# Designs tried in a protein design run: peptides against a protein of PDB entry 2QAS. Part 42

Target 1, 120 residues: chain A of PDB entry 2QAS
Amino acid sequence: PPEDLMQYEAMAQDALRGVVKAALKKAAAPGGLPEPHHLYITFKTKAAGVSGPQDLLSKYPDEMTIVLQHQYWDLAPGETFFSVTLKFGGQPKRLSVPYAALTRFYDPSVQFALQFSAPE

## One batch from the design tools (peptide; aimed at target 1 Y60 I66 K87)

Design b2_p29_2_s2 (made by RFdiffusion4, then SolubleMPNN; from b2_p29_2, 9 letters changed)
Fold by OpenDDE base, seed 2:
Structure b2_p29_2_s2 (fold): chain B 120 residues (1-120), chain A 29 residues (1-29)
Amino acid sequence: as target 1 above (120 residues)
Amino acid sequence: SPFAPYFPSEEEIAAMRAEGEAALAEQLA
């Protein structure tokens, strides 16, 4: 079969990752997400660029799912990664996650789901 | 479809829902 020099699969995947970025930007805007929308985000914890408390990330050696619903603060969706503060054990923890590290995205309110290939 | 790989199956969606509910519980504990 002919070689795909256009890299369509990669472009398509990046476009879909763009949906997550756009959704997070909506969530970060004043007023947050329109209810009842909320986000489940899963990512590879050992992917390049992932940053957070060592004790927290150690509990999730492969993947971690975070939920953006009600209790989240300072959501900052950049162009290549987003950061957010969530509570674990009653304490606020800051996480920084590159969009490239994402493996799943889900909005339970409308059952919208996406899955992605991420570095192992 | 070239997009099929990017849209989870019903089983995968169910798993994602369960994982999210567990994650939410941890964040609220």
Scores: peptide ipSAE 0.562, ipTM 0.892, DockQ to the pose 0.670
OpenDDE base, seeds 1, 3, 4, 5: peptide ipSAE 0.562, 0.560, 0.562, 0.556; ipTM 0.892, 0.890, 0.890, 0.889

Design b2_p29_2_s3 (made by RFdiffusion4, then SolubleMPNN; from b2_p29_2, 10 letters changed)
Fold by OpenDDE base, seed 4:
Structure b2_p29_2_s3 (fold): chain B 120 residues (1-120), chain A 29 residues (1-29)
Amino acid sequence: as target 1 above (120 residues)
Amino acid sequence: SPFAPYFPSAAEIAAMEAEGAAAEAEQLA
């Protein structure tokens, strides 16, 4: 196949990552997501910029999926990354995840799904 | 479709649903 000098894949992924950012900003707004919308977010735990408790990240050496539905706190969607507090083992844990680290985004309520190639 | 790689197949969606359900259960445990 012909060589792509436009880097359409990168451009497309950047555009689609914008959907995730926008969705998270909706979730962070007062009132949260409109029911029954909720989010499954999968990311590479070793990607640059990912941060959180070492014990938690060590448990998921490759990818981790978090769910934003019933229990999440202080969702802060920035321009390049988002942070959120979730419970693991009954304890609140703060995660910071660059959008570039995402590999999958899914809203089960409407079966909207995206997938990305995320560098390690 | 040139965009197929960005939009998961039915099988991939099923896997995502299962993974998400498991993750949710862990977060709620």
Scores: peptide ipSAE 0.513, ipTM 0.882, DockQ to the pose 0.668
OpenDDE base, seeds 1, 2, 3, 5: peptide ipSAE 0.473, 0.504, 0.481, 0.483; ipTM 0.868, 0.881, 0.870, 0.873

Design b2_p29_2_s4 (made by RFdiffusion4, then SolubleMPNN; from b2_p29_2, 10 letters changed)
Fold by OpenDDE base, seed 4:
Structure b2_p29_2_s4 (fold): chain B 120 residues (1-120), chain A 29 residues (1-29)
Amino acid sequence: as target 1 above (120 residues)
Amino acid sequence: SPFAPFFPSDAEIAQMEAEGAAAEAEQLA
């Protein structure tokens, strides 16, 4: 097959990561996401810039999925990463995830799905 | 489709449904 010197796949992935950022900014706005929208977000836990409690990240050595629906707090979508507080084992945990670390994004309410290649 | 790498198949969506349900259960436990 012909060699792609334009790197269209990478450009497309970057553009689609913008959809995730925009969706999270909507979620962080007053009132949150319009019902029944909610988000499943999967990311590489070893990717550069991912941060959170060591015990939690150690439990998920490859990928982790978080759900933004019933219980989440202080969602802060920045330009390069987002942070959010979720409960695990009944305890609040703060996660910080670069958009570049994402591997999947899904809104079950409308079955909107995206997938990405993430750095190892 | 040239965009197949970006949009999961029905089978992959089913996988995401299962993973999300499991994650939700963990977060609520």
Scores: peptide ipSAE 0.570, ipTM 0.899, DockQ to the pose 0.675
OpenDDE base, seeds 1, 2, 3, 5: peptide ipSAE 0.567, 0.567, 0.564, 0.569; ipTM 0.899, 0.898, 0.899, 0.899

Design b2_p29_3 (made by RFdiffusion4)
Pose (drawn by RFdiffusion4):
Structure b2_p29_3 (pose): chain A 120 residues (1-120), chain P 29 residues (1-29)
Amino acid sequence: as target 1 above (120 residues)
Amino acid sequence: LMEEMIEKATEKMKEEAEALMEEAHAAQA
């Protein structure tokens, strides 16, 4: 015991996914992130709401990490998901990722990191 | 709770950061 009927830990998890959303809004600002800041986003490929090229999604069965630093265009962070154009093998592609699909967040510049979808 | 989660995640990342950077950049090359 005690069983947590308030699910404080789960609420804290969701509240923290919001940091990712806020960070992506600063990155979507004209001029991008303030250097040397850059982002590593890890997400569940099969999580509902994610869309991408069928070929690309099949290459990454469950988890997929993307880096937002030198090569990303048209970052569009909506309120419930974000979409961004990245290159894979020199070929530009478009992704949409719900904040709910996120499992990890890391900025190597200040070594700030978050882990989600992990009730432990 | 939020602070504890952040501290835990940051500590875990110290061991995972090198491999994460290598794999993520290789995926987008």

Design b2_p29_3_s1 (made by RFdiffusion4, then SolubleMPNN; from b2_p29_3, 14 letters changed)
Fold by OpenDDE base, seed 1:
Structure b2_p29_3_s1 (fold): chain B 120 residues (1-120), chain A 29 residues (1-29)
Amino acid sequence: as target 1 above (120 residues)
Amino acid sequence: IAEELVKRATEEAKATEAALEEEALAAQA
């Protein structure tokens, strides 16, 4: 097959990353996500720009999944990354995750899923 | 392309939904 020098598939994936950003912006608005919507987000923990507690990231050296449903605070979806406070081991921890680090997004309430390639 | 990606991802995620939930719940214990 002919070589795709435009890399349309990558551009399409980037466009779909915009869905995650938009969903998080909805989640961050007053009142949060409309029930029963909730989000499972998987990301590469060693991807550039990912930041969080050292012990947590060490525990999950490849990728980890977080859930935004009941226990999340101060969700701040920026243009290139989002940050959120979650509880790990009962303690609040701040995570910062670039959208480019995402590998999976899922909303079970409507069975909407996205998968992405992310850098190692 | 986008439609194909969504469809493939949805099918796979549906099959592994229980695993996703377990993984997230374990991490945020």
Scores: peptide ipSAE 0.162, ipTM 0.737, DockQ to the pose 0.736
OpenDDE base, seeds 2, 3, 4, 5: peptide ipSAE 0.153, 0.159, 0.147, 0.159; ipTM 0.734, 0.738, 0.734, 0.738

Design b2_p29_3_s2 (made by RFdiffusion4, then SolubleMPNN; from b2_p29_3, 17 letters changed)
Fold by OpenDDE base, seed 5:
Structure b2_p29_3_s2 (fold): chain B 120 residues (1-120), chain A 29 residues (1-29)
Amino acid sequence: as target 1 above (120 residues)
Amino acid sequence: LADALVAAATAAAQATAAALEREALAAQA
């Protein structure tokens, strides 16, 4: 097979991760996401750069899905990772997730879905 | 690495999404 010196696959993956980043930036803007949009985000909990409460991450040793709809605070979408405060068991907890750790992005309001591979 | 993909609205994709949604709703208060 011919050698791809352009690395188009990697470029395409990065571009699609950019959609997630852009969506999160919209979610972080004043007023949040336009109704009825909301986001389900799945990530590898053991991926490099993932941080959060130890008990929570221990409960989900492979992947975890979070929902950004009504119960999220201080969403901060950076250039390489985002952080957000969510309630787990009634307690606010801070998560930090690199975009590279994502495996799935889904907006059920319009059935828009992306899937990615993520390093472990 | 696996290719990043835009998923079509197939029965299989929808079933997976539903399971993920239930998990998220159960975990978060």
Scores: peptide ipSAE 0.137, ipTM 0.709, DockQ to the pose 0.501
OpenDDE base, seeds 1, 2, 3, 4: peptide ipSAE 0.130, 0.131, 0.032, 0.122; ipTM 0.708, 0.714, 0.607, 0.708

Design b2_p29_3_s3 (made by RFdiffusion4, then SolubleMPNN; from b2_p29_3, 16 letters changed)
Fold by OpenDDE base, seed 4:
Structure b2_p29_3_s3 (fold): chain B 120 residues (1-120), chain A 29 residues (1-29)
Amino acid sequence: as target 1 above (120 residues)
Amino acid sequence: IAEELVARATAAAQSTAAALEQEALAAQA
């Protein structure tokens, strides 16, 4: 097959990452996401720029899925990464995740799903 | 090619242990 010198797949993925960023910005706005919308976000825990509790990241050394629905705090969606506080085992933990580290995005309420290739 | 590209960018989510460990499913008081 002919070689794609335009890198259309990468461009498409970058565009779709923008959807995730936009969705998170909506989630961070006052009032949060409109019910019943909620987000399942999967990312590579060892990707560059990912930060969080050592114990948590060690427990999930490859990929990790977080849920933004009923209990999340201080969601801060930046231009290149987002950070959020979530509770695991009753303990609040801060995570920072670059959009480039994402591998999956899903909103079950409307069955909207995205998949991305993320570097190791 | 276009259809394959779109399909590649779309996938159903699968819950993980981390998601289950999170209290995200509990209603906020």
Scores: peptide ipSAE 0.198, ipTM 0.684, DockQ to the pose 0.243
OpenDDE base, seeds 1, 2, 3, 5: peptide ipSAE 0.093, 0.077, 0.091, 0.089; ipTM 0.706, 0.682, 0.651, 0.656; seed 5 fails the geometry check

Design b2_p29_3_s4 (made by RFdiffusion4, then SolubleMPNN; from b2_p29_3, 18 letters changed)
Fold by OpenDDE base, seed 2:
Structure b2_p29_3_s4 (fold): chain B 120 residues (1-120), chain A 29 residues (1-29)
Amino acid sequence: as target 1 above (120 residues)
Amino acid sequence: IAEALVARASAEAKATEAALKAEAEAAQA
């Protein structure tokens, strides 16, 4: 097959991570996501740039999934990572997750799924 | 190479909503 010097696949992958960023920006807007939209986000907890409660990250040495529906605060979707406050064990904690650390994104309301292979 | 998969209204999703919910609830609240 002909050599792809444009590297379209890599560009497409990057664009798809942009979908997650865009969705989170919508979620961060006043009023949040339009119901019934809500987001399940899975990420590698040991990926570079991931930060959060030490006890929580220790509990999930590989991946963890968070849900953004009713119990999230101060969602801040940056250009390379997002941060959000969630309750763990009833206590609010801040998580920061680079988009590059994501392995799964899912909105069950419309059955929209993205799956990524993320480096450690 | 790293790859992204798109699925819509499909059974290709890695996990069901119920499974994802359980995963999230294990950590949150």
Scores: peptide ipSAE 0.254, ipTM 0.785, DockQ to the pose 0.486
OpenDDE base, seeds 1, 3, 4, 5: peptide ipSAE 0.234, 0.230, 0.217, 0.234; ipTM 0.774, 0.765, 0.755, 0.762

Design b2_p29_4 (made by RFdiffusion4)
Pose (drawn by RFdiffusion4):
Structure b2_p29_4 (pose): chain A 120 residues (1-120), chain P 29 residues (1-29)
Amino acid sequence: as target 1 above (120 residues)
Amino acid sequence: AAAAADSVPSAAEDAAVKAEVARLAPALP
């Protein structure tokens, strides 16, 4: 015991996914992130709401990490998901990722990191 | 080479990033 009927831990997890959304809004600002900040985002490829090229999604069965630093365009962070154009083998592609699909967040510049979807 | 690069981490880099996340992520109540 005790069983947590309030699910405080789960609420804290969702509250923290919001940091990712807020960080992506600063990155979507004209001029991008304030250097040397850059972002690693890890997400569940099969999580509902994610869309991308069928070929690309098949290459990454469950987890996929993307880096937002030198090569990303048209970052569009909606309230419930974000979309971004990245290049894979030199070929630009478009992704849409719900914040609910996120499992990790890391900025190597200040070594700030978050882990989600992990009730432990 | 730069024109044909990926916007995703290599496998070794991805493993290092996951290790750092596991080390640095704060505990929750």

Design b2_p29_4_s1 (made by RFdiffusion4, then SolubleMPNN; from b2_p29_4, 11 letters changed)
Fold by OpenDDE base, seed 2:
Structure b2_p29_4_s1 (fold): chain B 120 residues (1-120), chain A 29 residues (1-29)
Amino acid sequence: as target 1 above (120 residues)
Amino acid sequence: SAALASSFPSAEEAAAIQAQVDALAPALP
């Protein structure tokens, strides 16, 4: 079969990661996400650029899923990563996650799901 | 590669995701 010199698959991956970024920007806007939309985000905890509490990253050495619905603060969706404050055991913790580290994105309200290959 | 899937996640996988959320919930010790 002919070689894809355009690398369409890689471009499609980047475009779909852009959907996550756009969704997070909507979540960060005044008023947050429109009800009943909320986001389940799964990422590789050992991926480059991931930062957060050592106890959490140690507890979840492979993947971790966070939910953005009602209990999140200071969501800051950048161009290459987002950061957010979440409470774990009642304690606020800051997470920073590159979009490249994502493996799953899901909005249960409309059953919209994306799956990604993340670097090891 | 990245993919859009309307069938994801399965009921079992959704339960596993929920377990992670529950374990990280503010109300839990």
Scores: peptide ipSAE 0.030, ipTM 0.583, DockQ to the pose 0.038
OpenDDE base, seeds 1, 3, 4, 5: peptide ipSAE 0.022, 0.026, 0.023, 0.024; ipTM 0.503, 0.556, 0.548, 0.529

Design b2_p29_4_s2 (made by RFdiffusion4, then SolubleMPNN; from b2_p29_4, 11 letters changed)
Fold by OpenDDE base, seed 1:
Structure b2_p29_4_s2 (fold): chain B 120 residues (1-120), chain A 29 residues (1-29)
Amino acid sequence: as target 1 above (120 residues)
Amino acid sequence: SSALASSFPSAEEEAAIREQVARLAPALP
């Protein structure tokens, strides 16, 4: 097949990651997400820029899924990454995740799903 | 929805979520 010098696949992936960013900005706004919307976000834990408790990340060496519904705080959606505080074992932990590390996005309330290819 | 974790799903729940997402996810270009 001919060489894709435009890199359309990568551009499409980036555009779709923009949906996640936009959704997180809505979630971070006053009042949060409109009911019943909530988000399941899966990402590569070893991807560049991923930050969090090393014991937690070690427990999930490949991927992990976080849920933004009832128990999340200080959601900060930046331009290249987002950070959020979640409870693990009843203790608050801060996670920082680049959008480039995402592999899945899902809102079960309307069954909206996205899949991404992410580097390790 | 009520059966799922509010902040971090269990390994079993995550597997189920992954299955659902894979089934509903649009085809990649």
Scores: peptide ipSAE 0.028, ipTM 0.535, DockQ to the pose 0.425
OpenDDE base, seeds 2, 3, 4, 5: peptide ipSAE 0.022, 0.023, 0.022, 0.021; ipTM 0.517, 0.532, 0.515, 0.514

Design b2_p29_4_s3 (made by RFdiffusion4, then SolubleMPNN; from b2_p29_4, 11 letters changed)
Fold by OpenDDE base, seed 2:
Structure b2_p29_4_s3 (fold): chain B 120 residues (1-120), chain A 29 residues (1-29)
Amino acid sequence: as target 1 above (120 residues)
Amino acid sequence: SSALASSFPSAAEAAAIQAQVDALAPALP
């Protein structure tokens, strides 16, 4: 098959990462996501730019899934990464995740799913 | 391959990855 010098697949994946960013910006707006929308987000915990409590990230050395539904605070979707506060064992923890670290995105309410290849 | 996924981990798998998901949200399909 002919070589794709345009690298369309990579461009398409980058565009779809933009969907995640846009969804998070909707979630961060006043009132949050329109119900019943909520987000499952999976990311590589060792990817460059991922940050959070060392003890938490150490427990999940490969991938971690977080849910943004009712119990999340200070969601800050930036241009290259988002940060959010979630409770683990009742304790608030701040996570910072680059969009490039994402491997899965899912909204169960409408069964919308995206999958990404994430570099280490 | 496609960036759109047709399946996701089960609720049990999600719980194994991170208990916060299992505790706070409905099961994955």
Scores: peptide ipSAE 0.065, ipTM 0.606, DockQ to the pose 0.049
OpenDDE base, seeds 1, 3, 4, 5: peptide ipSAE 0.023, 0.025, 0.023, 0.024; ipTM 0.511, 0.508, 0.517, 0.524

Design b2_p29_4_s4 (made by RFdiffusion4, then SolubleMPNN; from b2_p29_4, 12 letters changed)
Fold by OpenDDE base, seed 2:
Structure b2_p29_4_s4 (fold): chain B 120 residues (1-120), chain A 29 residues (1-29)
Amino acid sequence: as target 1 above (120 residues)
Amino acid sequence: SSALASSFPSAEEAAAIQAQVDALAPALP
């Protein structure tokens, strides 16, 4: 079969990651996400650029899922990564996650789901 | 590759693997 020199699949992957970025920007805007929308985000904790509390990342050496609904603060969706403050054990923790580290994105309110191949 | 999917875990199942829910305990094990 012909070789895809355009690398359309890679471009499509990048475009889909853009959906996550756009959704997070909506979540970060004044008023947050429109009810009942909320986001489940799964990512590889050992992926390059992922940063957060050592104890938390050590507990989840492969993947972890975070939810952005009501209990999140200072969501900052950048161009290549986002950062957010979440409470774990009542303690606020700052996480920084590159979009490239994502493996799953889900909005249960409308059953919208995306799956990604993240680097090991 | 990245793709749209409809076979994701339910909200309940997602909550079961939610790190925030698990970490609501006083201390991480």
Scores: peptide ipSAE 0.067, ipTM 0.605, DockQ to the pose 0.036
OpenDDE base, seeds 1, 3, 4, 5: peptide ipSAE 0.021, 0.026, 0.020, 0.022; ipTM 0.512, 0.565, 0.524, 0.529

Design b2_p29_5 (made by RFdiffusion4)
Pose (drawn by RFdiffusion4):
Structure b2_p29_5 (pose): chain A 120 residues (1-120), chain P 29 residues (1-29)
Amino acid sequence: as target 1 above (120 residues)
Amino acid sequence: AHHATKLAEEMHAIIERAKGLKPAAPAND
């Protein structure tokens, strides 16, 4: 015991996914992130709401990490998901990722990191 | 006020547990 009927830990997890959304809005600002800040986003490829090239998604069965630093265009952080164009083997592709699909967040510049979808 | 304090404590605990965490290599260029 005690069983948590309020699910405080789960609410804290969702509240923290919001940091990722807020960080992506600063990155989507004209001029991008304030250097040397850059972002690593890890997400569940099969989580509902994610779309991308069928070929690319098949290469990454469950988890996929993307980096937002030197090569990303047209970052569009909606209220419930974000979409971004990245390059894979020199070929530009478009992704849409719900904040609910996120499992990790890391900015190597200040060593700030978050882990989600992990009730432990 | 009590429920807000409790929620803040949980958030801080989650952030503490995430220290030193590093994701896998990125899939993009």

Design b2_p29_5_s1 (made by RFdiffusion4, then SolubleMPNN; from b2_p29_5, 13 letters changed)
Fold by OpenDDE base, seed 2:
Formats: structure tokens, C-alpha cells, sequence
Structure b2_p29_5_s1 (fold): chain B 120 residues (1-120), chain A 29 residues (1-29)
């Protein structure tokens, strides 16, 4: 069979990371996510570009999952990373996560899931 | 359209598995 010199499969896989970015941009828009949609996002805490409180990241040495549903503020989805303020043990803290650091995306409301390989 | 079919199958498989899965425990409140 002919060789795929376009590398369509690789391009498609990269595009799937764009789904997360697009979803976060919808979440950041006025009014937030349409109910009952909410997002579970898992990422490698030691991946390049991940930023947040040292004590928090130390507590999760491999991966951590955050939920964007009822308690999130100042969600800022950039082109290569997003930042958001969440509460941990009642304390608001800011996280900055590159999309490349993501390993899982899940919206339980429609049972939509994506998984990614994330370099560390 | 082998590549496109593989991608579609992968997405469908993920969604099928997701139906029986509980969301991971979130770190935040």
C-alpha cells in the first residue's frame, strides 16, 4: 500500500488535544459551560511548563486530576496552556497547565473521554 | 480511509469504556 507522506494520523491525534482547548474556551466564555457539562482533567504534575503551589504539586508527584464544575475562577485558556484558580482544602490556588501535559479528559455528563500520551 | 477509520474506532472505544467508569477523584474542592 502507498505510504502516508501526509502523516494524517499524527495530525489527527494532535487535533484531539485541540478538543480540550476548545472545551476550556467554552468554559471560560460568559455563562460558563452549559449544564450539566463539567470537565475532569488529568495531567502530569512534573511535565515541563506545569506551574502551581509547591506544596500542592509535591502532594501529587505523578498525576493529579482537577474538576471544573462548581468552584473554579479566572479560567484563562491560552493557545499552549491554560490557567485556573481552584480551591484545595478551602484555599484558593492558581494552576497553569500546558495542554501537552494532559493525560486524560473526561466529561461525565455525556461520557466523553480522551486519553493522551504526555512527555515529562 | 484506514487512518480515519482507526481514529473513529479509537474514539468509539474510549467512549464505550467511559460508560462504566467513575471519574477520577479530583484534587480540588
Amino acid sequence: as target 1 above (120 residues)
Amino acid sequence: AAAAERLAAAIAALQERARGLRPPAPAND
Scores: peptide ipSAE 0.348, ipTM 0.792, DockQ to the pose 0.412
OpenDDE base, seeds 1, 3, 4, 5: peptide ipSAE 0.342, 0.344, 0.346, 0.338; ipTM 0.789, 0.790, 0.792, 0.787

Design b2_p29_5_s2 (made by RFdiffusion4, then SolubleMPNN; from b2_p29_5, 16 letters changed)
Fold by OpenDDE base, seed 4:
Structure b2_p29_5_s2 (fold): chain B 120 residues (1-120), chain A 29 residues (1-29)
Amino acid sequence: as target 1 above (120 residues)
Amino acid sequence: AEAERRLEAEKARLVARAAGLVPPAPAND
């Protein structure tokens, strides 16, 4: 079979990462997500551009999942990454996660799921 | 076509609405 030099599959995956960005922009807008929507986001903790407290990230050497539902603050969805403040063990901590680091997105309220391959 | 089938299969894998999906355990409170 002919070689795909356009890498269409990769482009399609990147396009679908745009859904996550759009969803987070909705979540960050005044009023937040319409109830009962909430977001589970899984990402590779060692991927390029991931940043946060070392004590937190060291607990999750491969992937970690965060939930944006009841306790999140200052959600800032940028064009290439988002940042958010969450509580871990009662302590507020700031995470910054590139969309390229995502491996899973899930909204249980409507059972909508996305799965991605994420490079390290 | 082979390429079209591959992309459609990939799309089906990437986008899903499935009853009974269990979300992974979140790290945050």
Scores: peptide ipSAE 0.349, ipTM 0.789, DockQ to the pose 0.429
OpenDDE base, seeds 1, 2, 3, 5: peptide ipSAE 0.318, 0.349, 0.333, 0.315; ipTM 0.773, 0.778, 0.772, 0.771

Design b2_p29_5_s3 (made by RFdiffusion4, then SolubleMPNN; from b2_p29_5, 18 letters changed)
Fold by OpenDDE base, seed 2:
Structure b2_p29_5_s3 (fold): chain B 120 residues (1-120), chain A 29 residues (1-29)
Amino acid sequence: as target 1 above (120 residues)
Amino acid sequence: DAERARLEAAKARLVEAARGLVPPAPAND
């Protein structure tokens, strides 16, 4: 079969990561997400660029899932990564996650899911 | 075209709209 020298699959995957970025930008806008939309985001905790409390990340040696629904603050969706403040056991903590570290995105309200291959 | 079909299938696998899916338990409150 002919060889794909354009790397279309990789380009498509990158485009789909853009969906997550766009969704987070909507979440960060005034008023937040339109109800009942909320976001589950899974990422590789050891991926390059992931930043957060060491004790927290140590609990999740491979992947970690966060939910943006009821308790999140200062969501800042940048071009290559996003940061957000969440509560863990009642304690507010800041996470910074590159989009490249994502492995799963899910919105239960419409059962929309994306899956990604993330390098560690 | 088999090559095109494989590419389209690969893209389709990245997007899911499955009824009854339960997301992983979130770490945060």
Scores: peptide ipSAE 0.326, ipTM 0.774, DockQ to the pose 0.439
OpenDDE base, seeds 1, 3, 4, 5: peptide ipSAE 0.316, 0.323, 0.315, 0.314; ipTM 0.771, 0.772, 0.773, 0.771

Design b2_p29_5_s4 (made by RFdiffusion4, then SolubleMPNN; from b2_p29_5, 19 letters changed)
Fold by OpenDDE base, seed 4:
Parts: structure tokens; C-alpha cells; sequence
Structure b2_p29_5_s4 (fold): chain B 120 residues (1-120), chain A 29 residues (1-29)
């Protein structure tokens, strides 16, 4: 079969990453997400641009899933990455995650799922 | 074509309504 020089699959993934960004912007708006919507976000912890407490990231050397539902603060969805404060073992910690690091997005309330291939 | 079919299949895997799936365990509280 002919070679895809347009890289349509990658472009489609990037477009769908835009859905995650848009969802996070909704979550960051006053009042947060409309209930019962909440977001499970999985990302590769060693991907370029991922930052957070080293002890936390070391605990999850490959992938990490976070949930934005009941306990999240200062969600800041930028154009290329988002940052958020979450509690881990009762301790608030700040994470910064590029959208390009995402491997899964899931909203159980409507069973909406996205999957992505993310390089390290 | 085979290439088109592969691209469509990839797209379908990327976007889905995941009925009955259990979300993964989150790291945070």
C-alpha cells in the first residue's frame, strides 16, 4: 500500500488531544465540571515536559493516572500543557503534564474514552 | 485500500464510547 506522507494518524491524534485541552478548560472555569462529569487522565511520567515531585514520579515510572473529580486545585490548562494541584496521601502536590504525554482520557459519567500513543 | 483501512481502524481505536469499562485506579486522592 502507498505510504502516508501526510501522517494522518498523527494529525488525528493531535486533533483529539485538543478535546482533552478543551475539557480541561471547561474544568478550570468557574464552577468546575458539570456534575457528574469527571476526568481520568493517564500520561507517561517520563515524557518530555512532565514535571512534579520526584518522589511521586519515581513511584510511577511508566504511566500514571490522575482523576479530576473531588480534590483538585488551581487547574491551569495551557496551550501545550496543563498543571494542577492534587493530593497524594493527603499531601498537595503540583503536576505539570504536556498534552503530548497523554495516553488515555476517560470520563466515566458518559463513558467517553480517548486513547493516544505518546512517546517518551 | 489497505492504507485507508488501517487509518480508519486507528481512528476508531482512538475515539470510543467505552461502555461498561472500569476506570483505572488513580494515583491521587
Amino acid sequence: as target 1 above (120 residues)
Amino acid sequence: SAAEARLRAAQERLLAAARGLVPPAPAND
Scores: peptide ipSAE 0.326, ipTM 0.780, DockQ to the pose 0.424
OpenDDE base, seeds 1, 2, 3, 5: peptide ipSAE 0.325, 0.323, 0.311, 0.313; ipTM 0.779, 0.777, 0.771, 0.772

Design b2_p29_6 (made by RFdiffusion4)
Pose (drawn by RFdiffusion4):
Structure b2_p29_6 (pose): chain A 120 residues (1-120), chain P 29 residues (1-29)
Amino acid sequence: as target 1 above (120 residues)
Amino acid sequence: SFTPSAPANEGDLAPPSAAETAAIEAALA
């Protein structure tokens, strides 16, 4: 015991996904992130709401990490998901990722990191 | 220490040329 009927830990998890959304809004600002800040986003490829090229999604069965630093365009962070154009083998592609699909967040510049979807 | 997994995209590579960037931006317009 005790069983947590309030699910405080789960609420704290969701509240923290919001940091990712807020960070993506700064990155979507004209001029991008304030250097040397850059982002690593890890997400569940099969989590509902994620869309991308069928070929690309098949290459990454469950987890996929993307980096937002030198090569990303048209970052569009909606309220419930974000979309961004990245390159894979020199070929530009478009992704949409719900904040609910996120499992990890890391900025190597200040070593700030978050882990989600992990009730432990 | 926290270590991220390798990225799936080219986001950490050197930035592409200005012509290549402009071509990508035009395709997204």

